# Ledger of designs, part 126: peptides against a protein of PDB entry 5ONS

Target 1, 181 residues: chain A of PDB entry 5ONS
Amino acid sequence: MFKKFDEKENVSNCIQLKTSVIKGIKNQLIEQFPGIEPWLNQIMPKKDPVKIVRCHEHIEILTVNGELLFFRQREGPFYPTLRLLHKYPFILPHQQVDKGAIKFVLSGANIMCPGLTSPGAKLYPAAVDTIVAIMAEGKQHALCVGVMKMSAEDIEKVNKGIGIENIHYLNDGLWHMKTYK

## One batch from the design tools (peptide; made by RFdiffusion4, then SolubleMPNN)

Design b2_p24_1_s3 (from b2_p24_1, 11 letters changed)
Fold by OpenDDE base, seed 2:
Structure b2_p24_1_s3 (fold): chain B 181 residues (1-181), chain A 24 residues (1-24)
Amino acid sequence: as target 1 above (181 residues)
Amino acid sequence: SAEFEASLEEAEKLAKEGEEELKK
């Protein structure tokens, strides 16, 4: 989603959200990520305005005090930014790729099934379309945010093709954006 | 928090290392 993203070229505008809209978004976030509920007032303090950074390709980034928190495309599901995920690693279920997959993930490549079934990888139960944090063998922080394109069960059985779609990864355009006020 | 900053630093390091590997 952000492989060729540049803040200077791909940000259109920024709007401050109304309270009612914020409430709706918070409810959506809790629905998607139930574990975030106790932390939501910390992540999105009531006193602080919530903004949407509107980008090209129908991308919207939810921000509070300049921090990039979540993003979505075409009003689809919200994804946490890696920066938020690094602060709250429990927001997403995890999958782990082996060391050899790191360079490919960081190039924006989708995660192929063998990279999730190989020694050093860890595949956890997850349904198709689940948003997941991609961890790597020997690393403590998520490399990317992805979406299961196959269930974990099918990844093990089929063991070929795209297991997880790479949505947002370290050193992509969103990562380099860092903040927006 | 200090813990978060340390975590962020580690993540940045990881990102840079990955970038360097991609350039090889």
Scores: peptide ipSAE 0.044, ipTM 0.653, DockQ to the pose 0.103
Fold by OpenDDE base, seed 3:
Structure b2_p24_1_s3 (fold): chain B 181 residues (1-181), chain A 24 residues (1-24)
Amino acid sequence: as target 1 above (181 residues)
Amino acid sequence: SAEFEASLEEAEKLAKEGEEELKK
């Protein structure tokens, strides 16, 4: 989603959200990520304005005090930014790729099934279309936010093709934004 | 918080390491 993304070229505008809209978004976030509920007031303090950074290709980034928190495309599901996920790693279920897959993930490549079934990888139960944090062998922080294109069961059985779609990865255009005020 | 700052620092380190890996 952000492989060819540049803040200067791809950001259209930034709007401050109304209270009612913020409430709706918070409810959506709790629905998607039930475990976030106790932390949501810390992540999005009531006193702080919430903004949406509108980008090309119908991408929207949710921000509070300049921090990039979540993003979505075309009114689809919200994804946490890696920067938020690093602070709150429990927001997403995890999958782990082996050492060899790291460079490919960081190039924006989708995660192939063998990279999830090989020694050093760890594949956890997850349904198709689940948003997941991609961890790596020997690393403590997520490399990528992805979407399961196959169930974990099918990845193990078929072990061929795209297992997880790469949505947001370290050093992509979103990562390099850091903040937006 | 100090914990968040530490986490961010480690993440930035990981990102830098990743950049170096991509250069190979």
Scores: peptide ipSAE 0.056, ipTM 0.679, DockQ to the pose 0.090
Fold by OpenDDE base, seed 1:
Structure b2_p24_1_s3 (fold): chain B 181 residues (1-181), chain A 24 residues (1-24)
Amino acid sequence: as target 1 above (181 residues)
Amino acid sequence: SAEFEASLEEAEKLAKEGEEELKK
């Protein structure tokens, strides 16, 4: 989503959200990520304005105090930014790729099934379309945010093709934004 | 927090290492 993304070229505008909209978004976030509920007031304090950075290709980035928290495309599901995920690693279920897959993930490549079934990888139960954090062997921080294109069960059985779609990864355009006020 | 800052530094290091690996 952000492989060719540049803040200077791809951001259109930034708007401050109304209270009612914020409440709706918070409810959606809790629905998508139940574990975030106890932390939501810390992540999005009531006293702080919530903004949406509108980008090209219908991408929206949710921000509070300049921190990039979540993003979505075309009113689809919200994804946490890696920066938020690093602070709250439990927001997403995890999948782990082996050490050899790191370079490919960081190039924006989708995660192929063998990279999730090989020694050093760890595959956890997950349904298709589940948003997941991609961890790596020997690393403590997520490399990317992805979406399961196959169930964990099918990844093990088929062990061929795209297992997880790469949505947001370290050193992509979103990562390099860091903050936006 | 100091803990988060330290964690972020580690993540940045990982990102940098990955970038260097891609240059090979």
Scores: peptide ipSAE 0.054, ipTM 0.671, DockQ to the pose 0.103
Fold by OpenDDE base, seed 4:
Structure b2_p24_1_s3 (fold): chain B 181 residues (1-181), chain A 24 residues (1-24)
Amino acid sequence: as target 1 above (181 residues)
Amino acid sequence: SAEFEASLEEAEKLAKEGEEELKK
């Protein structure tokens, strides 16, 4: 989603959200990520304005105090930014790729099934379309936010093709955006 | 927090390492 993203070229505008809209978004976030509920007031304090950075290709980034928190495309599901995920690693269920897959993930490549079933990888139960954090063997922080294109069960069984779609990865355009005020 | 800053540094290090790896 952000392979060719550049803040200067791809950001259109930024708007402040009304209270009612914020409430709706918070409810959606809790629905998507139940584990975030106890932390949501810390992540999005009531006293702080919530903004949406509107980008090209129907990308929207939810921000508070300049911090990039979540993003979505075409009013689809929200994804946490890697920066938020690094602070709250429990927001997403994890999958772990082997060491060899790291460079490909960081190039924006989708995660192939063998990279999730090989030694050094860890595959946890997850349904198709689940948003997941991609961890790496020997690393402490998520490399990528992805979406399961196959269930964990099918990944193990089929072990061929795209297991997880790469949505947001370290050193992509969103990562380099850092903040928006 | 200090803990967060430390975590951020580690993440940045990981990102940098990845960038260097891609240059090989």
Scores: peptide ipSAE 0.054, ipTM 0.669, DockQ to the pose 0.103

Design b2_p24_1_s4 (from b2_p24_1, 10 letters changed)
Fold by OpenDDE base, seed 4:
Structure b2_p24_1_s4 (fold): chain B 181 residues (1-181), chain A 24 residues (1-24)
Amino acid sequence: as target 1 above (181 residues)
Amino acid sequence: SSEFEESLKEAEELSKEGEEELKK
């Protein structure tokens, strides 16, 4: 989603959200990520304005105090940014890729099944379409936010093709954006 | 937080490692 993204070229505008809209978004976030509920007031303090940075390709980034928190495309599901996920690693269920898959993930490639089933990888139960944090063998923090294209069970059984779609990864355009005020 | 700064350091390290591996 952000392989060719540049803040100067791809940001269109920024809007401040009304209270009612913020409440709706918070409810959606809790629905998507139930574990975030106790932390949501810390992540999005009531006293702080919430903004949406509108980008090309129908991308929207939710921000508070300049911090990039979540993003979506075409009013689809919200994804946490890697920067937020590093602060709150429990927002998403985890999957771990093996050492050999790391370089490809960091190039924006989708995660192939063998990279999730091989020694050094860790595959945890997850349904298709689940948004997941991609962990790297030997590292403590996520290198990618992805979407399960197969269930964990099917990844293990089929062990061929795209297991997880790469949505946002370290050193992509969103990562480099850092903040927006 | 210090924890977040550590995560950024790890991210930078991982990025560098990944770039080097792609060059092989």
Scores: peptide ipSAE 0.333, ipTM 0.830, DockQ to the pose 0.042
Fold by OpenDDE base, seed 3:
Structure b2_p24_1_s4 (fold): chain B 181 residues (1-181), chain A 24 residues (1-24)
Amino acid sequence: as target 1 above (181 residues)
Amino acid sequence: SSEFEESLKEAEELSKEGEEELKK
């Protein structure tokens, strides 16, 4: 989603949200990520304005106090930013890629099944279309946010093709944006 | 927080490692 993303070229505008809209978004976030509920007031304090940064290709980034929290495309599901996910790693279920797959993930490539089934990888139960945090063998924090294109069961059985779509990864355009005020 | 700072350091290290591996 952010392979060719640049803040200066791809951001269109920034809008401060109304209270009612913020409430709706918070409810949606709790629905998508039930474990976030106890932390949501810390992540999005009621006293702080919430903004949407509108980008090209129908991308929207949810921000509070300049921190990039979540993003979505075409009003689809919200994804946490890697920066938020590093603070709150439990927001997403995890999958771990082997050491050999890391360089490809960091280039923005989709994650192939063998990178999830090989020694050093850890594949956890997950349904197709589940948003997941991609962990790297030997590292403590996520390097990528992805979407399961196959179930974990099918990845193990078929072990061929795209297992997880790469949505957001370290050193992509969103990562480099850091903050937006 | 110190924990977040450590996560950023790890991310930077991982990014550098990944770039180096792609060049091989």
Scores: peptide ipSAE 0.341, ipTM 0.834, DockQ to the pose 0.057
Fold by OpenDDE base, seed 1:
Structure b2_p24_1_s4 (fold): chain B 181 residues (1-181), chain A 24 residues (1-24)
Amino acid sequence: as target 1 above (181 residues)
Amino acid sequence: SSEFEESLKEAEELSKEGEEELKK
């Protein structure tokens, strides 16, 4: 989603959200990520304005105090940013890729099944279309946010083709954006 | 936080390692 993204070229505008819209978004976030509920007031304090950075291709980034928290495209599901996920690693279920897959993930490539079934990888139960945090063998923090294109069961059985779609990864355009006020 | 700063350092290291491996 952000392979060719540049803040200077791809950001259109920034708007401050009204209270009712914020409430709706918070409810959606809790629905998508139930584990975030106890932390949501810390992540999005009531006293702080919530903004949406509107980008090209119908991408929206949710921000509080300049921190990029979540993003979505075409009013679809919200994804946490890697920066938020590093602070709250439990927001998403995890999958771990082997050492050999890391370089490809960081180039924006989709994650192939063998990178999730090989020694050094860890594959956890997850349904298709689940948003997941991609962990790297030997590392403590996520390198990518992805979407399961196959169930974990099917990834193990078929063990070929695209297992997880790469949505957001370290050093992509969103990562380099860092903050926006 | 110190933990977040450490995560950023790890991310930078991982990114550099990945780029170097991709060039091989």
Scores: peptide ipSAE 0.321, ipTM 0.826, DockQ to the pose 0.042
Fold by OpenDDE base, seed 5:
Structure b2_p24_1_s4 (fold): chain B 181 residues (1-181), chain A 24 residues (1-24)
Amino acid sequence: as target 1 above (181 residues)
Amino acid sequence: SSEFEESLKEAEELSKEGEEELKK
């Protein structure tokens, strides 16, 4: 989603959200990520304005005090940014890729099944379309946010093809934005 | 937080390692 993304070229505008809209978004976030409910007031304090950065290709980034929190495309599901996920690693279920897969993930490549089934990888139960945090063998923090294209069961059984779609990864255009005020 | 700073350091290291491996 952000492989060729540049803040200067791909951001269209930024709008401040009304209170009612913020409430709706918070409810959506809780629905998607039930575990964030106790933390949502810390992540999005009531006193702080919430903004949406509108980007090309119908990408929207939710921001508070310049911090990039969540993003979505075409009013689809929200994804946490890696920066937020590093602060709150429990927002997403995890999958771990082996050492050999890391370089490909960081190039924006989709995650192939062997990278999830090989020694050094850890594959946890997850259904198709589940948004997941991709962990790297030997590392403590996520390197990628992805979407399961196969169930964990099918990844193990078939062990061929794209297991997880790469949505957001370290050093992509979103990562490089850092903040937006 | 110090934890977040550590996560950023790890991210930078991982990114650097990945770039170096792609060049081999």
Scores: peptide ipSAE 0.336, ipTM 0.835, DockQ to the pose 0.042

Design b2_p24_2_s1 (from b2_p24_2, 10 letters changed)
Fold by OpenDDE base, seed 2:
Structure b2_p24_2_s1 (fold): chain B 181 residues (1-181), chain A 24 residues (1-24)
Amino acid sequence: as target 1 above (181 residues)
Amino acid sequence: SEEESLEEAAKLSEEGKEEIEKAL
Protein backbone atom coordinates (compact mmCIF):
# COMPACT_ATOMS: atom_id res chain seq x y z
CA MET B 1 0.00 0.00 0.00
CA PHE B 2 2.85 2.39 0.79
CA LYS B 3 5.71 1.06 -1.35
CA LYS B 4 5.71 4.17 -3.52
CA PHE B 5 4.07 6.46 -1.01
CA ASP B 6 5.51 9.89 -0.40
CA GLU B 7 4.01 12.44 1.96
CA LYS B 8 4.70 15.36 -0.34
CA GLU B 9 3.16 13.71 -3.36
CA ASN B 10 0.44 11.49 -1.98
CA VAL B 11 -1.19 13.50 0.83
CA SER B 12 -4.20 15.47 -0.36
CA ASN B 13 -5.53 17.12 2.76
CA CYS B 14 -6.16 16.79 6.48
CA ILE B 15 -9.47 17.21 8.25
CA GLN B 16 -10.50 17.31 11.87
CA LEU B 17 -13.23 14.84 12.69
CA LYS B 18 -16.48 15.58 14.43
CA THR B 19 -17.16 13.96 17.79
CA SER B 20 -19.81 11.68 16.35
CA VAL B 21 -17.44 10.41 13.68
CA ILE B 22 -14.74 9.82 16.28
CA LYS B 23 -17.15 7.77 18.36
CA GLY B 24 -18.03 5.67 15.36
CA ILE B 25 -14.39 5.07 14.55
CA LYS B 26 -13.61 4.14 18.15
CA ASN B 27 -16.42 1.62 18.12
CA GLN B 28 -15.14 0.16 14.88
CA LEU B 29 -11.63 -0.10 16.30
CA ILE B 30 -12.92 -1.94 19.35
CA GLU B 31 -14.88 -4.28 17.12
CA GLN B 32 -11.83 -5.01 15.00
CA PHE B 33 -9.38 -5.11 17.89
CA PRO B 34 -11.19 -6.00 21.13
CA GLY B 35 -7.96 -5.94 23.11
CA ILE B 36 -7.49 -2.26 22.35
CA GLU B 37 -10.52 -1.13 24.36
CA PRO B 38 -8.71 -0.55 27.67
CA TRP B 39 -6.04 1.44 25.85
CA LEU B 40 -8.15 3.44 23.45
CA ASN B 41 -8.53 6.43 25.77
CA GLN B 42 -4.76 6.54 26.06
CA ILE B 43 -4.24 6.18 22.32
CA MET B 44 -7.04 8.61 21.47
CA PRO B 45 -7.60 10.86 24.48
CA LYS B 46 -11.01 12.54 24.55
CA LYS B 47 -9.43 15.95 24.95
CA ASP B 48 -7.39 15.63 21.78
CA PRO B 49 -8.73 16.21 18.29
CA VAL B 50 -8.68 13.31 15.88
CA LYS B 51 -7.68 14.07 12.33
CA ILE B 52 -7.83 12.19 9.08
CA VAL B 53 -5.02 12.62 6.63
CA ARG B 54 -6.50 11.95 3.22
CA CYS B 55 -4.13 10.45 0.73
CA HIS B 56 -4.23 9.28 -2.84
CA GLU B 57 -5.67 5.86 -3.64
CA HIS B 58 -8.43 6.44 -1.08
CA ILE B 59 -6.04 6.00 1.84
CA GLU B 60 -6.98 7.65 5.12
CA ILE B 61 -4.69 7.93 8.12
CA LEU B 62 -6.03 8.58 11.61
CA THR B 63 -3.85 10.93 13.61
CA VAL B 64 -3.91 12.33 17.13
CA ASN B 65 -1.48 15.09 18.08
CA GLY B 66 0.48 14.37 14.94
CA GLU B 67 0.92 10.69 15.74
CA LEU B 68 -0.08 8.33 12.95
CA LEU B 69 -2.25 5.68 14.55
CA PHE B 70 -4.37 3.77 12.06
CA PHE B 71 -4.99 3.74 8.35
CA ARG B 72 -7.57 2.34 5.98
CA GLN B 73 -8.27 2.21 2.28
CA ARG B 74 -11.66 2.73 0.65
CA GLU B 75 -13.50 2.60 3.97
CA GLY B 76 -12.18 -0.89 4.57
CA PRO B 77 -10.82 -2.19 7.85
CA PHE B 78 -8.45 -0.14 9.93
CA TYR B 79 -4.84 -1.19 10.23
CA PRO B 80 -2.53 0.00 12.98
CA THR B 81 0.63 1.74 11.91
CA LEU B 82 3.85 -0.02 12.77
CA ARG B 83 4.69 2.88 15.04
CA LEU B 84 1.53 2.33 17.04
CA LEU B 85 2.01 -1.43 16.95
CA HIS B 86 5.49 -1.02 18.42
CA LYS B 87 3.88 0.76 21.38
CA TYR B 88 1.07 -1.75 21.66
CA PRO B 89 2.29 -5.06 20.23
CA PHE B 90 -0.82 -6.91 21.37
CA ILE B 91 -3.20 -5.01 19.08
CA LEU B 92 -2.78 -7.65 16.40
CA PRO B 93 -2.32 -11.38 16.44
CA HIS B 94 1.19 -12.34 15.45
CA GLN B 95 2.75 -14.44 12.76
CA GLN B 96 6.47 -15.08 12.67
CA VAL B 97 8.66 -15.37 9.61
CA ASP B 98 12.11 -16.88 9.56
CA LYS B 99 15.23 -14.76 9.47
CA GLY B 100 15.64 -15.24 5.74
CA ALA B 101 12.25 -13.73 4.97
CA ILE B 102 13.07 -10.36 6.56
CA LYS B 103 14.77 -8.86 3.53
CA PHE B 104 11.87 -9.79 1.28
CA VAL B 105 9.25 -8.41 3.65
CA LEU B 106 11.22 -5.18 3.85
CA SER B 107 11.16 -4.97 0.07
CA GLY B 108 7.38 -4.99 0.19
CA ALA B 109 6.99 -8.59 -0.91
CA ASN B 110 4.03 -10.66 0.16
CA ILE B 111 4.79 -13.46 2.58
CA MET B 112 4.76 -16.77 0.79
CA CYS B 113 3.57 -19.90 2.55
CA PRO B 114 7.02 -21.51 2.81
CA GLY B 115 8.22 -18.49 4.78
CA LEU B 116 5.58 -19.25 7.39
CA THR B 117 6.14 -23.01 7.59
CA SER B 118 9.94 -23.09 7.55
CA PRO B 119 12.13 -23.69 10.57
CA GLY B 120 12.30 -20.50 12.60
CA ALA B 121 8.85 -19.39 11.51
CA LYS B 122 5.82 -19.63 13.78
CA LEU B 123 2.37 -19.91 12.31
CA TYR B 124 -0.51 -19.28 14.67
CA PRO B 125 -4.17 -20.06 14.02
CA ALA B 126 -5.78 -17.30 12.00
CA ALA B 127 -8.62 -17.02 9.52
CA VAL B 128 -8.51 -15.48 6.08
CA ASP B 129 -8.62 -11.68 6.10
CA THR B 130 -7.23 -11.46 9.64
CA ILE B 131 -4.95 -8.48 10.06
CA VAL B 132 -1.71 -9.68 11.60
CA ALA B 133 1.59 -8.40 12.88
CA ILE B 134 4.54 -9.96 11.12
CA MET B 135 7.32 -10.77 13.51
CA ALA B 136 10.78 -12.06 12.76
CA GLU B 137 12.59 -14.89 14.46
CA GLY B 138 14.24 -13.64 17.62
CA LYS B 139 12.95 -10.09 17.26
CA GLN B 140 10.58 -8.19 19.51
CA HIS B 141 9.30 -5.55 17.10
CA ALA B 142 6.95 -6.12 14.19
CA LEU B 143 8.44 -5.46 10.78
CA CYS B 144 5.17 -5.59 8.86
CA VAL B 145 1.41 -5.36 9.09
CA GLY B 146 -0.26 -7.90 6.86
CA VAL B 147 -3.49 -9.63 5.99
CA MET B 148 -3.99 -13.38 5.94
CA LYS B 149 -4.78 -14.42 2.37
CA MET B 150 -5.05 -18.03 3.44
CA SER B 151 -5.99 -19.51 6.77
CA ALA B 152 -3.16 -20.78 8.90
CA GLU B 153 -4.50 -24.27 8.31
CA ASP B 154 -4.43 -23.85 4.55
CA ILE B 155 -0.95 -22.32 4.66
CA GLU B 156 0.30 -25.45 6.36
CA LYS B 157 -1.65 -27.77 4.08
CA VAL B 158 -1.06 -26.13 0.72
CA ASN B 159 2.27 -24.50 1.55
CA LYS B 160 2.29 -22.66 -1.76
CA GLY B 161 1.36 -19.17 -2.88
CA ILE B 162 0.72 -15.99 -0.95
CA GLY B 163 0.01 -16.68 2.69
CA ILE B 164 -0.01 -13.10 3.92
CA GLU B 165 -0.38 -9.90 1.94
CA ASN B 166 2.14 -7.22 2.87
CA ILE B 167 0.20 -4.04 3.65
CA HIS B 168 2.64 -1.89 5.61
CA TYR B 169 6.28 -2.62 6.33
CA LEU B 170 9.27 -1.08 8.03
CA ASN B 171 10.85 1.70 5.97
CA ASP B 172 7.94 2.04 3.56
CA GLY B 173 6.42 5.41 2.70
CA LEU B 174 4.10 5.40 5.71
CA TRP B 175 6.98 4.59 8.04
CA HIS B 176 8.92 7.56 6.74
CA MET B 177 5.89 9.73 7.35
CA LYS B 178 6.82 10.04 11.00
CA THR B 179 4.27 12.64 12.07
CA TYR B 180 1.60 14.83 10.55
CA LYS B 181 0.09 17.95 12.12
CA SER A 1 3.57 16.82 26.75
CA GLU A 2 2.49 15.98 23.23
CA GLU A 3 5.99 16.64 22.02
CA GLU A 4 7.49 14.34 24.61
CA SER A 5 5.00 11.65 23.72
CA LEU A 6 5.93 11.87 20.06
CA GLU A 7 9.60 11.77 20.92
CA GLU A 8 9.15 8.69 23.05
CA ALA A 9 7.15 6.99 20.34
CA ALA A 10 9.76 7.87 17.76
CA LYS A 11 12.51 6.52 19.96
CA LEU A 12 10.72 3.24 20.48
CA SER A 13 10.07 2.83 16.78
CA GLU A 14 13.64 3.64 15.88
CA GLU A 15 14.82 1.08 18.38
CA GLY A 16 12.56 -1.42 16.69
CA LYS A 17 13.94 -0.46 13.32
CA GLU A 18 17.48 -0.90 14.52
CA GLU A 19 16.63 -4.29 15.96
CA ILE A 20 15.26 -5.50 12.65
CA GLU A 21 18.01 -3.97 10.56
CA LYS A 22 20.63 -5.80 12.61
CA ALA A 23 19.11 -9.02 11.35
CA LEU A 24 19.84 -8.11 7.73
Scores: peptide ipSAE 0.324, ipTM 0.838, DockQ to the pose 0.085
Fold by OpenDDE base, seed 4:
Formats: sequence, structure tokens, C-alpha cells
Structure b2_p24_2_s1 (fold): chain B 181 residues (1-181), chain A 24 residues (1-24)
Amino acid sequence: as target 1 above (181 residues)
Amino acid sequence: SEEESLEEAAKLSEEGKEEIEKAL
């Protein structure tokens, strides 16, 4: 999603959200990520305005105090930014790729099934369309936010093709957009 | 670079831990 993303070229505008809209978004975030509920007031304090940075290709980034928290495309599900995820790593369920997959993940490549079933990888139960944090063998911090394109069960059975779609990865265009005020 | 990004990730992780610990 952000392979060729540049703040200067791809940001269209920024809007401040109404209270009612913020409430709706918070509820959606809790539904998507139940583990975030106890922390949501800390992440999105009531006193702080919530803004959406509108970008090309129907990308919207949710921000508070200049911090990029979540993003979505075409009014689909919200994804946490890696920056938020690093602070609250439990927001997403994890999957772990092997060491050999790291360079491909960091180039924006989708995660192939063998990279999730090989020695050094760890595959945890997850349904199709689950948003996941991509961990890596020997790394402490998430390298990528992805979406399960196959269930964990099917990844193990089929072990071929795209297991997880790479949505946002370390050092991509969104990562380089550190803040927006 | 990858190294710089990982350093930033580590800083964010520590910030998060501090925030969580304060809330507990």
C-alpha cells in the first residue's frame, strides 16, 4: 500500500473529525481489536482532536497530536501503523516469518506460505482476513502489518502461494511519515 | 536504512512499555 507513498506527493488534505464520528471510529477499533479497549483513552485522549489525513488512492490516516495511529483504504478495516504497534504490540495477533523471508518483507513482498511453515517461523491460528503483525526470527519488533490471505490451517496444508498480504512494512512510505501536524 | 528504522522501532517499544507501566 505504501511502496511508492510520499507525504509530499500523496497527501491531499487533513480534516478534524466531529465527536460523533470519533465515537464511531473508537467503537469500530474496539470491535476490530478488542485488546486495545483498555488503552484507547491513552492512545486517543478525549481532550485531543482526532484528525484524518486524506491521501491519494483513498487512503486515510487517523492521527492524534500528530501521531499516525491507524490507516484504512476505501473505508475498509483499520490497520494500526507500525509506530503504534511497536508501542502496543499486543494490538494484533502475531505471525512469525523465518530469517530468510526478512529481506523480502522489507521490500514490500507478500509473505509466501513456506516462509510461515519453515524452521524459524511460527504460525499461529488465524482466520482469513485477520490483520496480523509480522514478526521475524531473531527480531524483537514487528516488521510488517499484514492480512491473512489464507487461514493458518490452509497455510499449513497447502503451503504454497501467498499466505499473508504485506500491507505496511518497516521503512516504507508510511513509516517515513513520522508525524503529521 | 533498516538499522535506523529498527532503532526507531526500539525507541517506540520502550516508550510504549513506559506508558503501559504508568497505567498499571
Scores: peptide ipSAE 0.629, ipTM 0.941, DockQ to the pose 0.913
Fold by OpenDDE base, seed 5:
Structure b2_p24_2_s1 (fold): chain B 181 residues (1-181), chain A 24 residues (1-24)
Amino acid sequence: as target 1 above (181 residues)
Amino acid sequence: SEEESLEEAAKLSEEGKEEIEKAL
């Protein structure tokens, strides 16, 4: 989603949200990420304005005090930014790729099934379309945010093709967009 | 670079831990 993203070229505008809209978004975030509920007032304090940065390709980024928290495309599900995820790593279920897959993940490539089933990988139960944090063998912090394109069961069974779609990864265009006020 | 990004990730992780600890 952000492989060729540049803040200067791909940001259209920024709007401040009304209280009622913020409430709706918070409810949606809790529905998507139940584990975030106790922390949401800390992540999005009531006294702080919430903004949406509108980008090309129907991408929207939710920000508070310049911090980029979540993003979505075409009014689809929200994804946490890696920057938020690193602070609150429990908000997504994890999958772990082997060492050999790291260079590909960090190039924006989709995660192939063998990278999730090989020694050094850890594949946890997850349904299709689940948003997941991609961890890596020997690494402490998430390398990307992805979406399960196959269930964990099917990844193990078929062990061929794209297991997880790479949505947002370290050193992509969104990562380089550190703040926006 | 990838190395710099991982260093930033580590920094953010520590910041998050501090924020969580303050809330507990």
Scores: peptide ipSAE 0.626, ipTM 0.941, DockQ to the pose 0.919
Fold by OpenDDE base, seed 3:
Structure b2_p24_2_s1 (fold): chain B 181 residues (1-181), chain A 24 residues (1-24)
Amino acid sequence: as target 1 above (181 residues)
Amino acid sequence: SEEESLEEAAKLSEEGKEEIEKAL
């Protein structure tokens, strides 16, 4: 999603959200990420304005006090930014890729099934279309936010093709945006 | 302050980046 993204070229505008809209978004976030509920007031304090940065390709980034929190495309599901996920690693279920897959993930490549079934990888139960944090063998911080293109069960059985779609990865255009005020 | 909070958040993220990049 952000492989060719640049803040200067791809940001269109920024809007401040109304209180009612913010409430709706918070409810959506709790539905998607039930574990976030106790933390949501810390992540999005009531006193702080919430903004949406509107980008090309129908991308929207949710921000509070310049911090990039979540993003979505075409009013689809919200994804946490890697920066938020580093603070709150439990927001997403995890999948772990082997050491050899790291370089490819960081190039924006989709995660192939063998990278999830090989020694050093850890594949946890997850349904197709689940948003997941991609962890690296021996690392504590997520390097990618992805979407399951196959169930964990099918990844194990078929063990070929795209297992997880790479949506947002370390050092992509969203990562380099860092903040937006 | 808000600026201090952003700086702290940025620091944590950069630490995470450094952890991952050490494996490359």
Scores: peptide ipSAE 0.324, ipTM 0.835, DockQ to the pose 0.085

Design b2_p24_2_s2 (from b2_p24_2, 8 letters changed)
Fold by OpenDDE base, seed 5:
Structure b2_p24_2_s2 (fold): chain B 181 residues (1-181), chain A 24 residues (1-24)
Amino acid sequence: as target 1 above (181 residues)
Amino acid sequence: SLEEALKEAAELAEEGKREREAAE
């Protein structure tokens, strides 16, 4: 989603949200990421304005005090930014790729099934369309935010093709967009 | 580089821990 993203070229505008809209978004975030509920008031304090940065390709980024928290495309589900995920690593279920897959993940490539089933990988139960944090063998912090394109069960069974779609990864255009005020 | 990004990630992780600890 952000492989060719540049803040200067791909950001259109920024709007401040009304209180009622913020409430709705918070409820949606809790539904998508139940583990975030106890922390949401810290992440999005009531006294602080919430903004949406509108980008090309129908991408919207939710921000508070310049911090990029979540993003979505075409009013689909929200994804946490890697920066938020690193602060709150438990808000997504994890999958782990082997060492050999790291270079491909960081190039924006989708995660292929063998990278999730080989020695060094760890595949955890997850349904299709689940948003997941992509961990790597020997690395403590998430490399990528992805979406399961196959269930964990099918990844193990078929072990061929795209297991997880790469949505946002370290050193992509969104990662380099550290703040927006 | 990956190393630099992971360093930033580690800093963010520590920041997150501090935020959670302050709330408890």
Scores: peptide ipSAE 0.757, ipTM 0.965, DockQ to the pose 0.935
Fold by OpenDDE base, seed 4:
Structure b2_p24_2_s2 (fold): chain B 181 residues (1-181), chain A 24 residues (1-24)
Amino acid sequence: as target 1 above (181 residues)
Amino acid sequence: SLEEALKEAAELAEEGKREREAAE
């Protein structure tokens, strides 16, 4: 999603959200990421304006105090930014790729099934369309945010093709934004 | 580089931890 993304070229505008819209978004975030509920008031304090940075290709980034928190495309599900995820690593279920997959993940490549079933990888139960944090063998912090394109069960059985779609990864265009005020 | 990104990630992780600990 952000392989060719550049803040200077791909950001269109920024809008401040109405209270009612913010409430709806918060509810959606809790539904998507139940683990975030106890911390949502810290992440999105009621006194702080919530803004959406509108980007090309129908990408929207939710921000508070310049911090990039979540993003979505075409009004689909919200994804946490890696920067938020690193602060709250438990808000997504994890999957772990083997060491050999690291370079491909960081190039924006989708995660293939063998990279999730090989020695050094760890595959945890997850349904199709689950948003997951991609961990790596020997690394403590998530490399990317992805979406299960196959269930964990099917990844194990089929063990071929795209297991997880790579949505956002370290050093992509979104990562380099850091803040937006 | 990956190393630099992971360093930033580590800093963010520590920040998040502090935030949660302060709330508890």
Scores: peptide ipSAE 0.745, ipTM 0.963, DockQ to the pose 0.934
Fold by OpenDDE base, seed 2:
Structure b2_p24_2_s2 (fold): chain B 181 residues (1-181), chain A 24 residues (1-24)
Amino acid sequence: as target 1 above (181 residues)
Amino acid sequence: SLEEALKEAAELAEEGKREREAAE
């Protein structure tokens, strides 16, 4: 989603959200990520305005005090930014790729099934369309935010094709967009 | 580089930890 993303070229505008819209978004975030509920008031304090950075290709980024928190495309599900995920690593369920897959993940490549079933990888139960944090063998911090394109069960059984779609990864355009005020 | 990004990730992780600890 952000392989060729540049703040200077791909940001259209920024709007401040109304209170009612913020409440709706918070409810959606809790529904998508139940583990975030105890921390949502810290992440999105009531006293701080919530803004949407509107980008090309119907990408919207939720920001508070310039911090990039979540993003979505075409009014789809929200994804946490890696920056937020690193602060709150439990927001997403994890999947772990082997060491050899790291370079491909960081190039924006989708995660293929063998990279999730090989030695060094760890595949945890997850349904299709689950948003997951992509961990790597020997690394403590998530490399990528992805979406399960196959269930964990099918990944193990079929072990061929795209297991997880790469949505946002370290050093992509969104990562380099550290703040927006 | 990956190393630089992971260092930044580590800093964010520590920041998050501090934030949670302060709330407890």
Scores: peptide ipSAE 0.746, ipTM 0.963, DockQ to the pose 0.938
Fold by OpenDDE base, seed 3:
Structure b2_p24_2_s2 (fold): chain B 181 residues (1-181), chain A 24 residues (1-24)
Amino acid sequence: as target 1 above (181 residues)
Amino acid sequence: SLEEALKEAAELAEEGKREREAAE
């Protein structure tokens, strides 16, 4: 989603959200990521304005005090930014790729099934379409936010093709954006 | 670089821990 993204070229505008819209978004975030509920008022304090940074390709980034928290495309599900995920790593279920897959993940490539079933990888139960944090063998922090394109069960059984779609990864355009005020 | 990004990630992780500890 952000492989060719550049803040200067791909950001269109920024709008401040109404209180009612913020409430709706918070409810959606809790529904998508139940583990964030105890922390959401800390992440998004009521006294702080919430903004949407509108980008090309129908991408919207939710921000508070310049921090990039979540993003979505075409009003689909919200994804946490890696920067938020690193602060709150438990808000997504994890999958772990082997060491050999790291360079491909960081190039924006989708995660192939063998990278999730090989020695060094760890595959945890997850349904198709689940948003997941992509961990890596020997690394403590998530490399990528992805979406299961196959269930964990099918990844193990079929072990061919795209297991997880790469949505946002370290050093992509969103990562380098860092803040927006 | 990956190393630089992981350093930033580590800093963010520590920041998150501090924030949660302050709330507890």
Scores: peptide ipSAE 0.754, ipTM 0.965, DockQ to the pose 0.940

